# Designs tried in a protein design run: peptides against a protein of PDB entry 8PQO. Part 166

Target 1, 252 residues: chain A of PDB entry 8PQO
Amino acid sequence: VLLKEYRVILPVSVDEYQVGQLYSVAEASKNETGGGEGVEVLVNEPYEKDGEKGQYTHKIYHLQSKVPTFVRMLAPEGALNIHEKAWNAYPYCRTVITNEYMKEDFLIKIETWHKPDLGTQENVHKLEPEAWKHVEAVYIDIADRSQVLSKDYKAEEDPAKFKSIKTGRGPLGPNWKQELVNQKDCPYMCAYKLVTVKFKWWGLQNKVENFIHKQERRLFTNFHRQLFCWLDKWVDLTMDDIRRMEEETKRQ

## One batch from the design tools (peptide; made by RFdiffusion4, then SolubleMPNN)

Design b1_p23_8_s1 (from b1_p23_8, 12 letters changed)
Fold by OpenDDE base, seed 3:
Structure b1_p23_8_s1 (fold): chain B 252 residues (1-252), chain A 23 residues (1-23)
Amino acid sequence: as target 1 above (252 residues)
Amino acid sequence: GLSMELAKLFANIVLENYLKAKE
């Protein structure tokens, strides 16, 4: 098992982020080829548990149409089905990813707290001390181009070049986080993303777990760069606007 | 959500190991 807590600092408020996240997820999904194909939504309902109130979703990603024919033919039963269970109780959310074939030998868990701070809280997810001591804290700097793969880089999604017309935020220079502390009029937040990866196959555990973390980090980095650079597109939207947009998308 | 690239990679890893286990 490999645990890392990714801390993503953004020059937006926790309330703004809720809108921006939903918008950016929808937008990113549209940009992916074959986006919704092969995704089955089993459950989408409100939940309430232990004082946590939010939306629960259970999705299955059917990869049969997304892999070569020979892979599909040789794959064991359930190997190409990935389950995603998500509890969205913003500002807290949890996602659990499993595979039918791997069963208990595979787990990706992503737990996120969104806090109005600069990523300074320790053990925000309240892990036991024995577990917490094994968690690596990883700071993601959305303005740092060196953290972005060349193939992922787009100038229009570069926070170091983008300036929001509506808010005046950006561009983010090398010391933007330090400067943010002195800018009383600019809100900020941190997304604390605790990622737990388990891949319990002999000889492959470390390799696969590290690889998954690398991919998650890549995803988080790119997503939040987009979120910030799309600020002018979503900052004036309300949650009601987002809900309406989601409903309209579902009807298409 | 899960990226399609990660999902495909996972599928390949599972398949590779499945085949090795049958040898």
Scores: peptide ipSAE 0.123, ipTM 0.752, DockQ to the pose 0.570; fails the geometry check
Fold by OpenDDE base, seed 2:
Structure b1_p23_8_s1 (fold): chain B 252 residues (1-252), chain A 23 residues (1-23)
Amino acid sequence: as target 1 above (252 residues)
Amino acid sequence: GLSMELAKLFANIVLENYLKAKE
C-alpha cells in the first residue's frame, strides 16, 4: 500500500471551486476521445451517513471497446470492468476504484478535503498517527512548468501565461503563492487529496503502485491547470447553471 | 473520476500478468 497526500493550491475560493471542478470535468470529458462510451451508471442518488450528506454514484467503466481485440479475447472475466464508487459531499469527496478480477488485491481510494487555506493543515483526513507517518505530502504547483510533461503542455492551459479578464487573477509567477497572502481580494484554497493505492501482486506491487500515483499526480496537475485557465468560462456560473448543463448533456 | 487511459493501462498490466501466470 502506498499513500500520498497531494496538496493543490489554487487562487479560487472553495465555493468557486465547486463550480469550476464540475465545469472542468465536463469539459475534459468532451475533449477525451470516446468520452462517456463504455460508462455505465448503476447508481446516482443522494445519501446520508454519519452526518455526511451528499451524492453517491456507482459507475462501471467497460474497457472492452477501448482495448485491442487480442486483449479483449485474452482478458480474464471481469478484468476489463472497473468500478468507481464516489461519495460527493462537497467540500469532502471520496472515490473508490476497484476491479472485478483483482477483487481485494487492487484498490485506488481518493479522499479530498477542500479547505480555504494554503495547504498548511496536517492530517486533515484524521488518520491514525501510525498511518499518517507513512503518508508523503506532495505539493502540486500549477504554475510550475517543470511538473508538466512536454506532451501534456499547452500554452492556453499555462497558468503562468493566463490572465483572467473577469477576475483579474493571473498570470501566476514563480512566487504567486507567497504573493497571494498580500492580495486581499484574491481568494485561495487547497485541495487535500489523499490517495491510497493498493496492488498486492507479488513482484509488481511497488512498480504498479508508484505508476498509479504518477498517473494520478499527472491527472491532478493537468486538471487544475485547466481549471484555473478556464476561470473566465465558469466563474460566473452558478451551481444551478451547472446542473442545467449536466441535464442538457444527459438528454443528448 | 477515473482516467480512461489509466484504466487501459491497468487492463494491460492485469492481462500481462494473467498470461504469465498461465505459462
Scores: peptide ipSAE 0.118, ipTM 0.746, DockQ to the pose 0.610; fails the geometry check
Fold by OpenDDE base, seed 5:
Structure b1_p23_8_s1 (fold): chain B 252 residues (1-252), chain A 23 residues (1-23)
Amino acid sequence: as target 1 above (252 residues)
Amino acid sequence: GLSMELAKLFANIVLENYLKAKE
């Protein structure tokens, strides 16, 4: 098992981020070919547990149509079915990813707290001390080009070049996080993403767990760079606007 | 979204190792 807490600092408020995240997810999905194909929604209902109130979703990602025919033919039973269970109680979110073939030998858990700070809180997810001491804290800097793969880089999604017309935020220079403290008019937040990866196959555990973390970090980095650079597209939207957009998308 | 890309990656890892184990 490998645990890392990714801390993503953004020059947006927690309230703004709720809208921006939903918009950016929807936008990214539109840009992907076959976005809804192979996704089965089993459950989508409200939940309440231990004072946590939100929306619970259970989705299955059927990858049979997303892989070459020869891969589909050779794949063991259940290997191409990924289950995603999500508890969305913003500003807290939890996602659990499992696979039918791997069963208990595979787990990806992503627990996120969105806080109005600069990523300075320790153990925001309230782990036991013994578990917390094994968690690596990883800071993602959305302005740092060196954290982006060349193949993923787009100039229009570079926070170091982008300036928001509507808010005046950006571009983000090398010391942008330190400068936020002095900018009273610029809100900020941190997404604390505790990622637990379990891949219990002898000889492959460390390699695969590290690889999955590397990919998660890549995804988080790219997503939040997009979120910031799309600020002018979503900053004036309300949650009602987002809900309407989601409903319209479901009808299409 | 995020889960779809991860799912594809996972599938590739599982299948690659599954095939190697059969060799």
Scores: peptide ipSAE 0.122, ipTM 0.741, DockQ to the pose 0.594
Fold by OpenDDE base, seed 4:
Structure b1_p23_8_s1 (fold): chain B 252 residues (1-252), chain A 23 residues (1-23)
Amino acid sequence: as target 1 above (252 residues)
Amino acid sequence: GLSMELAKLFANIVLENYLKAKE
């Protein structure tokens, strides 16, 4: 098991982020080749559990079309089905990813707290001390180009170049976080993303767990760069606007 | 049945594709 807490600081408020996240997820999905293909939504409903209220979703990603033919032909039953269960109780979110074939031998858990700070809180997910000492804190700087793979880099999604017309935020220079503290009118937040990865197969555990973390970090980095650079597209939207957009998308 | 080694390989490929698809 490998645990890392990714801390993503953004020059947006917690309330703004809720809209921006939903917008950016939808937009990123549209931009994805074959977006939504092979995704089955089993459940999408409100939930209430242990005083937590939110939206529960259960999706299955059918990967049969996304693997080579020989893999599809030889893969055990359920091996190409990924289950994603998510509990969205913003500003808290939990996602659990499993595979039918691997059962308990595979787990990706992503737990996120969105806090109005600069990523300074320790153990925001309230782990036991013994567990917390094994968590690596990883800071993602959305303005740091060196954290972006060359193949992922897009100039239009570079926070170091983007200037928000509507808010005046950006571009984010090398010391943007320090400068943000001195700007009273600029909101900020941190997404604390605790990622737990388990791949309990002998000889592959470390390799796969590290690989998954690398991919998650990559995903978080790219996503939040997009979220910020798309600020002018979503900052004036309301949650109701987002819901309408989602409903319109479902009708297509 | 599928050997454990092949199963591991397939699982890795599946995971790679899944994570790539989320990006």
Scores: peptide ipSAE 0.034, ipTM 0.606, DockQ to the pose 0.059

Design b1_p23_8_s2 (from b1_p23_8, 14 letters changed)
Fold by OpenDDE base, seed 5:
Structure b1_p23_8_s2 (fold): chain B 252 residues (1-252), chain A 23 residues (1-23)
Amino acid sequence: as target 1 above (252 residues)
Amino acid sequence: MVSMELAKLFANIVLNSYLKALE
């Protein structure tokens, strides 16, 4: 088991992020080929648990058409079906990813708190001390080009070059996080993403767990760079606007 | 969270897992 807490600092408010995240997810999905092919929504309903109120979703990702033929032919039954269970109670969110074949031997859990700070809180997810001491804190800097793979880099999605016309935020220089403290008119937040990865295959555990973390970090980095650079597209939208857009998309 | 991006991620995870198992 490998645990890391990714801390993504953004020059947006917690309230703004709620809109921006939903917009950016929708926008990113439109840019992907195949659309919702291979995605089955089993459950989508409200939930209440221990004072936590939100939306619960259960999706199955059928990867048969997403992998090479030889992988499909060699894959055991259920190995290419990924289950995603998500509890969205913004500003808290939890996602649990499992696989039908590996059962208890495979787990990706992502727990996120969105806080109006600069990523300074320790153990925001309230782990036991013994567990927390094994968690590596990883800071993602969306302005740091060195954290982006060359193949993922796009100039129009570079926070170090982007200037928001509507808000005046950006471009983000090397010391942008320190400068936020002195900018009273610029809101900021941190997404604390505790990622738990378990892959219990002898000889492959460390390799696969580290690989998954590497890919998660890559995903978080690219997504939040997009979110910021698309600020002018979503900053004036309301949650009602987003809900309307989602309903319109479902009807198409 | 990011549904379509996650699908690609999962595909890569599966692919690399099987390739490593064959080594």
Scores: peptide ipSAE 0.028, ipTM 0.675, DockQ to the pose 0.472
Fold by OpenDDE base, seed 3:
Structure b1_p23_8_s2 (fold): chain B 252 residues (1-252), chain A 23 residues (1-23)
Amino acid sequence: as target 1 above (252 residues)
Amino acid sequence: MVSMELAKLFANIVLNSYLKALE
């Protein structure tokens, strides 16, 4: 088991992020070919448990069409079906990813707290001390180009170049986080993403767990760079606007 | 998170895991 807490600092408020996240998810999905293919939504309903109130979703990602033929041919039954269970109680979110074939030997859990701070809180997810001492805190800087793979880099998604017309935020220079503290009119937040990866196959555990973390970090980095650079597209939207957009998309 | 990005991520994870298992 490998745990890392990714801390993504953004020059937006927690309330703004709720809109921006949903917009960016939808927008990013549109930019992908074959959007939504292979995704089966089993459950999508509100939930309330232990004072936590939000939306619960259960999706199955059927990867048969997403992998090469030889992989599909060699894959055991259920190996290409990924289950995603998500509890969205913003500003808290939890996602649990499992695989039908690997069962208890595979787990990706992503627990996120969105806080109006600069990523300074320790153990925001309230882990036991024994567990917390093994968690690596990883800061993601969306303005740091060196954290972006060349193949992922797009100038229009570079926070170091983007200037928001509507808010005046950006571009984010090398010391943007330090400067942000002195910008009283600019809100900020941190997404604390505790990622738990379990891959219990002998000889492959460390390799796969580290690989998954590498890919998660890559995903978080690219997504939040997009979110910020798309600020002018979503900052004036309300949650009602987002809900309406989602409903309209479902009808297409 | 982004559904399509996650799908690609999972596909890549599965692909690499199987390739490594075949080594």
Scores: peptide ipSAE 0.028, ipTM 0.674, DockQ to the pose 0.458
Fold by OpenDDE base, seed 4:
Structure b1_p23_8_s2 (fold): chain B 252 residues (1-252), chain A 23 residues (1-23)
Amino acid sequence: as target 1 above (252 residues)
Amino acid sequence: MVSMELAKLFANIVLNSYLKALE
């Protein structure tokens, strides 16, 4: 098991982020291959548990059409079905990803707190001290080009070059986080993303767990660079606007 | 057992799926 807490600081408010996240997810999904094909939604309902209120979703991703033929032919039953259970109680979110074949041998859990700070809180997810000491805190700087793979880099998604016309935010220089403290009118937040990865297969555990974390970091980095650089596209949208857009997309 | 190549593919697909699930 490998745990890391990714901390992504953004020059947006927690409330703004809710809109921006949904918009950016939708936008990024348009560029993904396969779209929503192979996705089975089993549950999508409100929930209330231990004072936490939100939306619960259970989806199955059928990957048979997403893998090479030889993999599909050789894969055991259930190996290409991924279960995703998500509890969305923004500003808190939890996602649990499992596989039917691997059962308890495979787990990806992503728990996120969105806080109006600069990523300074320790153990925001309230882990036991013994568990927390094994968590690596990883700071993602969306303005740091060195954290972006060359193949992922796009100038139009570079926070160090982007200037928001609507908000005046950006570009983000090398010391943007420190300068942010002195800007009274610029909100900020941190997404604390605790990622738990378990791949309990002999000889492959460390390699796969590290690989998954590497991909998660890559995903978080690129996504939030996009989110910020698309600020002018979503900052004036409301949650109702987002919901309408989602409904329109579903009808297509 | 799962090959490393299969594991890589799986991870990438899972992560992409996660992103969509945030909707």
Scores: peptide ipSAE 0.026, ipTM 0.643, DockQ to the pose 0.053
Fold by OpenDDE base, seed 1:
Structure b1_p23_8_s2 (fold): chain B 252 residues (1-252), chain A 23 residues (1-23)
Amino acid sequence: as target 1 above (252 residues)
Amino acid sequence: MVSMELAKLFANIVLNSYLKALE
């Protein structure tokens, strides 16, 4: 089991992020996984547990058509069915990903708190002290080009070059986070993303767990660079606008 | 509401992880 807490600082408010995240996900995912084919929604309902209120979803991803023939032929029953359970109680979110074949031997859990701070809170997810001491805190700087793979870099998605017309935010210089503290008119937040990865397979545990974390970090970095650089596209949208956009994406 | 598109990103990561493990 490998735990890392990714802290993403953004020059947006917690309320703004709710819209921006949904917009950016819809925009960035248009060409991912071949659309909605193979996705089965089992549950989509409100929930209330231990004072937490939100929306619960349970989805199954049937990946049989998404993998090469040789993989499909070799895969045991259930190996290509991925379950995603998500609890959305924004500003708190939790996603649990499991696989029918591996059962308890495979887990990806992502727990996110969105806080109006600069990533200074320790153990925001309230882990036991013994567990918390094994969590690596990883700061993602969306303005740091060195954190972006060359093949992922796009000038139009570079926060160090972008200037928001609608809000006046950006570009983000090397010391943008320090300067942000003195800019009282610019909101800021941190997404605390605790990622738990478990892949219990002899000889491959560390390799796969580290690989998944590497992909998660890459995803978080690129996604939030896009989110900021698309600020003018989503900052004036309503939640109803977002819902319409999601419905249009589902039809494709 | 949880976006289906967000789930696609996670599914892609899992799929790539499986393919990598099979190499």
Scores: peptide ipSAE 0.030, ipTM 0.690, DockQ to the pose 0.198; fails the geometry check

Design b1_p23_8_s3 (from b1_p23_8, 15 letters changed)
Fold by OpenDDE base, seed 1:
Structure b1_p23_8_s3 (fold): chain B 252 residues (1-252), chain A 23 residues (1-23)
Amino acid sequence: as target 1 above (252 residues)
Amino acid sequence: MVSMELAMSFANIVLTATAEALA
C-alpha cells in the first residue's frame, strides 16, 4: 500500500472551484477520445450517511475496447471491468476504484478536502498517527512547467502565461503562492487529495503502485492547469447553470 | 457526445491513459 497526499493550491475560492471543477471535468472529457465509451452508470442518487450529504455514483468502466486485442483475449474474466464508487459531498469527496478480478488485491481510493488555505494543514483527513507518518505530502504547483511532461504541455494551458480577463488573476510567476498571501482580493484554496493505492501482486506491488501514483499526479497537474486557464469560461457560471448544462447534455 | 454524468470522472481519464500506456 502506498499513500500520498497531493496538495493542489489554486488562486480560486472553494465556492468557485465547485463550479470550475464540474465545468473542467466535462470539457476535459469531451476532449478525450472515447472518453464515454464503455462507461456504464449503475447508480446516480443523493445519499445521506453519518451526517454527510451528497451525490453517490456507481460506474463500471468496461475496458475491453480500450486495450489491445491480445490483452482482451488473455485477460481473465472481470479483469477489464473497473468499478468506481464516488461520494460527492463537496467540499469533501471520496472515490473508490476496484476491479472485479483482483477483488481485495486492488484498490485506488481518492479522498479530497477542499479548504480555503495554502496547503498548510497537516493530516486534514484525520488518519491515525501511525498511518499519517507514512504519507508523503506532495505539493503540485500549477505554474511550475518542470512538473509537466513535454507531451502534455500546451501554451494555452500554461498558468505562467495565462491572464484572466474577467478576474485579473494570473499570470502565475515563480513566487505566486507567496505573493498571494498579500493579495487580499484574490481568493485561494487547496485541494488535499489523499490517494491510497493498493496492488497486491507478488513482485509487482511497488512498481504498479508507483506507476498509478505517477499517473494520478500527472492527471491532477494537467487538470488544474486547465481549470485555472479556463477561468474566464466558468467563473461567471453558477451551480444552477452547471445543472442546466448537465440536464441539456442528458437530453442529447 | 459524452453525457455530463459520464464526464464527471477522474478515474475515466486515468484509466484511459493507463490503457493506452499498456498498448
Scores: peptide ipSAE 0.030, ipTM 0.687, DockQ to the pose 0.099
Fold by OpenDDE base, seed 3:
Structure b1_p23_8_s3 (fold): chain B 252 residues (1-252), chain A 23 residues (1-23)
Amino acid sequence: as target 1 above (252 residues)
Amino acid sequence: MVSMELAMSFANIVLTATAEALA
């Protein structure tokens, strides 16, 4: 098991982020060809548990059409079905990823707290001390180009170049986080993303777990760069606007 | 909706893991 807490600082408020995240997810999904293919929604309902109230979703990603033929032919039964269970109780979110074939031997859990701070809270997810001491805190700087793969880089999604017309935020220079403290009118938040990866197969555990973390970090980095650079597209939207957009998308 | 953000990433993760497991 490998745990890392990714801390993504953004020059937006927690409330703004709720809109921006949903918008950016939708937008990013449009850019991915076949992104919705093979997705089965089993459950989409409200939930309430221990004071946590939100939306629960259970989806199955059928990857049969997304892998090479030889992989599909050789894959064990259930190996290409990924289950995603998500509890969205913003500002808290939890996602659990499992696989039908690997069962308890495979787990990806992503727990996120969105806090109006600069990523300074320790153990925001309230782990036991023994567990917390093994968690690596990883700061993602959305303005740092060196954290972006060349193949992922787009100038229009570079926070170091983007200037929001509507808010005046950006560009984000090398010391933007420190400068942000002195900018009273600019809100900020941190997404604390505790990622738990379990891949319990002898000889492959460390390799796969590290690989998954690498991919998650890449995803978080690229997504939040987009989120910020798309600020002018979503900052004036309300949650009602987002809900309407989602409903319209479902009808198509 | 947040799940869609991760979908492509997870697909690649599973693809790689499956390939390694089958090798």
Scores: peptide ipSAE 0.031, ipTM 0.706, DockQ to the pose 0.348
Fold by OpenDDE base, seed 5:
Structure b1_p23_8_s3 (fold): chain B 252 residues (1-252), chain A 23 residues (1-23)
Amino acid sequence: as target 1 above (252 residues)
Amino acid sequence: MVSMELAMSFANIVLTATAEALA
C-alpha cells in the first residue's frame, strides 16, 4: 500500500472551484474520443451518512474495447471491469476504484478535501498517527512547467502565461503563492487529495503502485492547469448552468 | 455528479497497469 497526499493550491475560492471543476471535466471530456463507451452507470442517487450529505455514483468501466486484442484475449474474466464508487459531498469527495478479478488485492482510493488555505493543514483527512506518518505530502505547483511532461505541455494551458480578463488573476510567476497572501482580493484554496493505492501482487506491488501515483500526479497537474487557464470560461457560470450543460451532454 | 473525465482517466491508469501486469 502506498499513500500520498497531493496538495494542489489554486488562486480560486472553494465555491468557485466547484463550478470550475465540473466545467473543466466536461470540457476535457469533449476532447476525448470514446469517453462514454463502455461506461455503465449502476447507481446515481443522493446519500446521507454520518452527517455527510451528497451524491453517490457507482459506475462500471468495461475496458474490453479499450485494450489491445492480445490483452483482451489473455485477460482473466472480470479483469477488464473496473468499478468506481464515488461520494460527492463537496467540499469533500471520495472515490474508490476496484477490479472484479483482483478483488481485495487492488484498490485506488482518492479522498479530497477542498479548503480555503495554502495547503498548510496537516492530516486534514484525520488519519491515525501511525498511518499518517507513512503519507508523503506532495505539492503540485500549477505554475511550475518542470512538473509537466513535454508531451502534455500546451501554451494555452500554461498558468505562467495566462491572465484572466474577467478576474485579473494571473499570470502565475515563480512566487505566485507567496504573492497571493498579500492580495486580499484574490481567493485561494487547496485541494488535499489523499490517494491510497494498493496492488497486492507479489513482485509487482511497488512498480504498479508507484506507476499509478505517477499517473495520478500527472492527471492532477494537467487538470488543474486547465481549470485555471479556463477561468474566464466558467467563472461566471452557476451550478445551475453546469447542470444544464451536463444534461445537454447526456443527450448527445 | 462525479467527473467523467477523471473517472475515465483513472480507468485508463488501471488499464495500463493491468496491461503491464499481464504482459
Scores: peptide ipSAE 0.033, ipTM 0.708, DockQ to the pose 0.288
Fold by OpenDDE base, seed 2:
Structure b1_p23_8_s3 (fold): chain B 252 residues (1-252), chain A 23 residues (1-23)
Amino acid sequence: as target 1 above (252 residues)
Amino acid sequence: MVSMELAMSFANIVLTATAEALA
């Protein structure tokens, strides 16, 4: 098991982020090849549990069309079916990813707290001390080009180049986080993303767990760069606007 | 809904890459 807490600081408020995240997910999905092919939604309903209130979703990702033919042919039954259970109680979110074949030997859990701070809270997910001491805190700087793979880099998604016309935020220079403290009119937040990866196969555990973390970090980095650079597209939208957009997308 | 779509994109990329790496 490998745990890392990714801390993503953004020059937006927690309330703004809720809109921006939904918009950016929808927009990013349009840019991905294959769209929602192979996705089966089993459950999508409100939930209340232990004082937590939000939306629960259960999806199955059928990866048969997403992997090479030789992988599909050699994959055991259930190996290419991924279950995603998500609890969205913003500003808290939890996602649990499992596989039908590997059962308890495979787990990806992503727990996120969105806080109006600069990523300074320790153990925001309230882990036991013994567990917390094994968690690596990883800061993602959306303005740091060195954290972006060359193949992923787009100038129009570079926070170091982008300036919001509507808000005046950006571009984000090398010391933007330090300077942000002195900008009284600019809100800020941190997404604390605790990622737990378990891949219990002899000889492959460390390799696969580290690989998955590397991919998660890559995704978080690219996504939040997009979210910021798309600020002018979503900052004036309300949650009602987002809900309407989602309903329109479902009808297409 | 945020977690679903975000998780979908992350899960698809991670799982596809993982499958390719393990093959």
Scores: peptide ipSAE 0.034, ipTM 0.719, DockQ to the pose 0.164; fails the geometry check

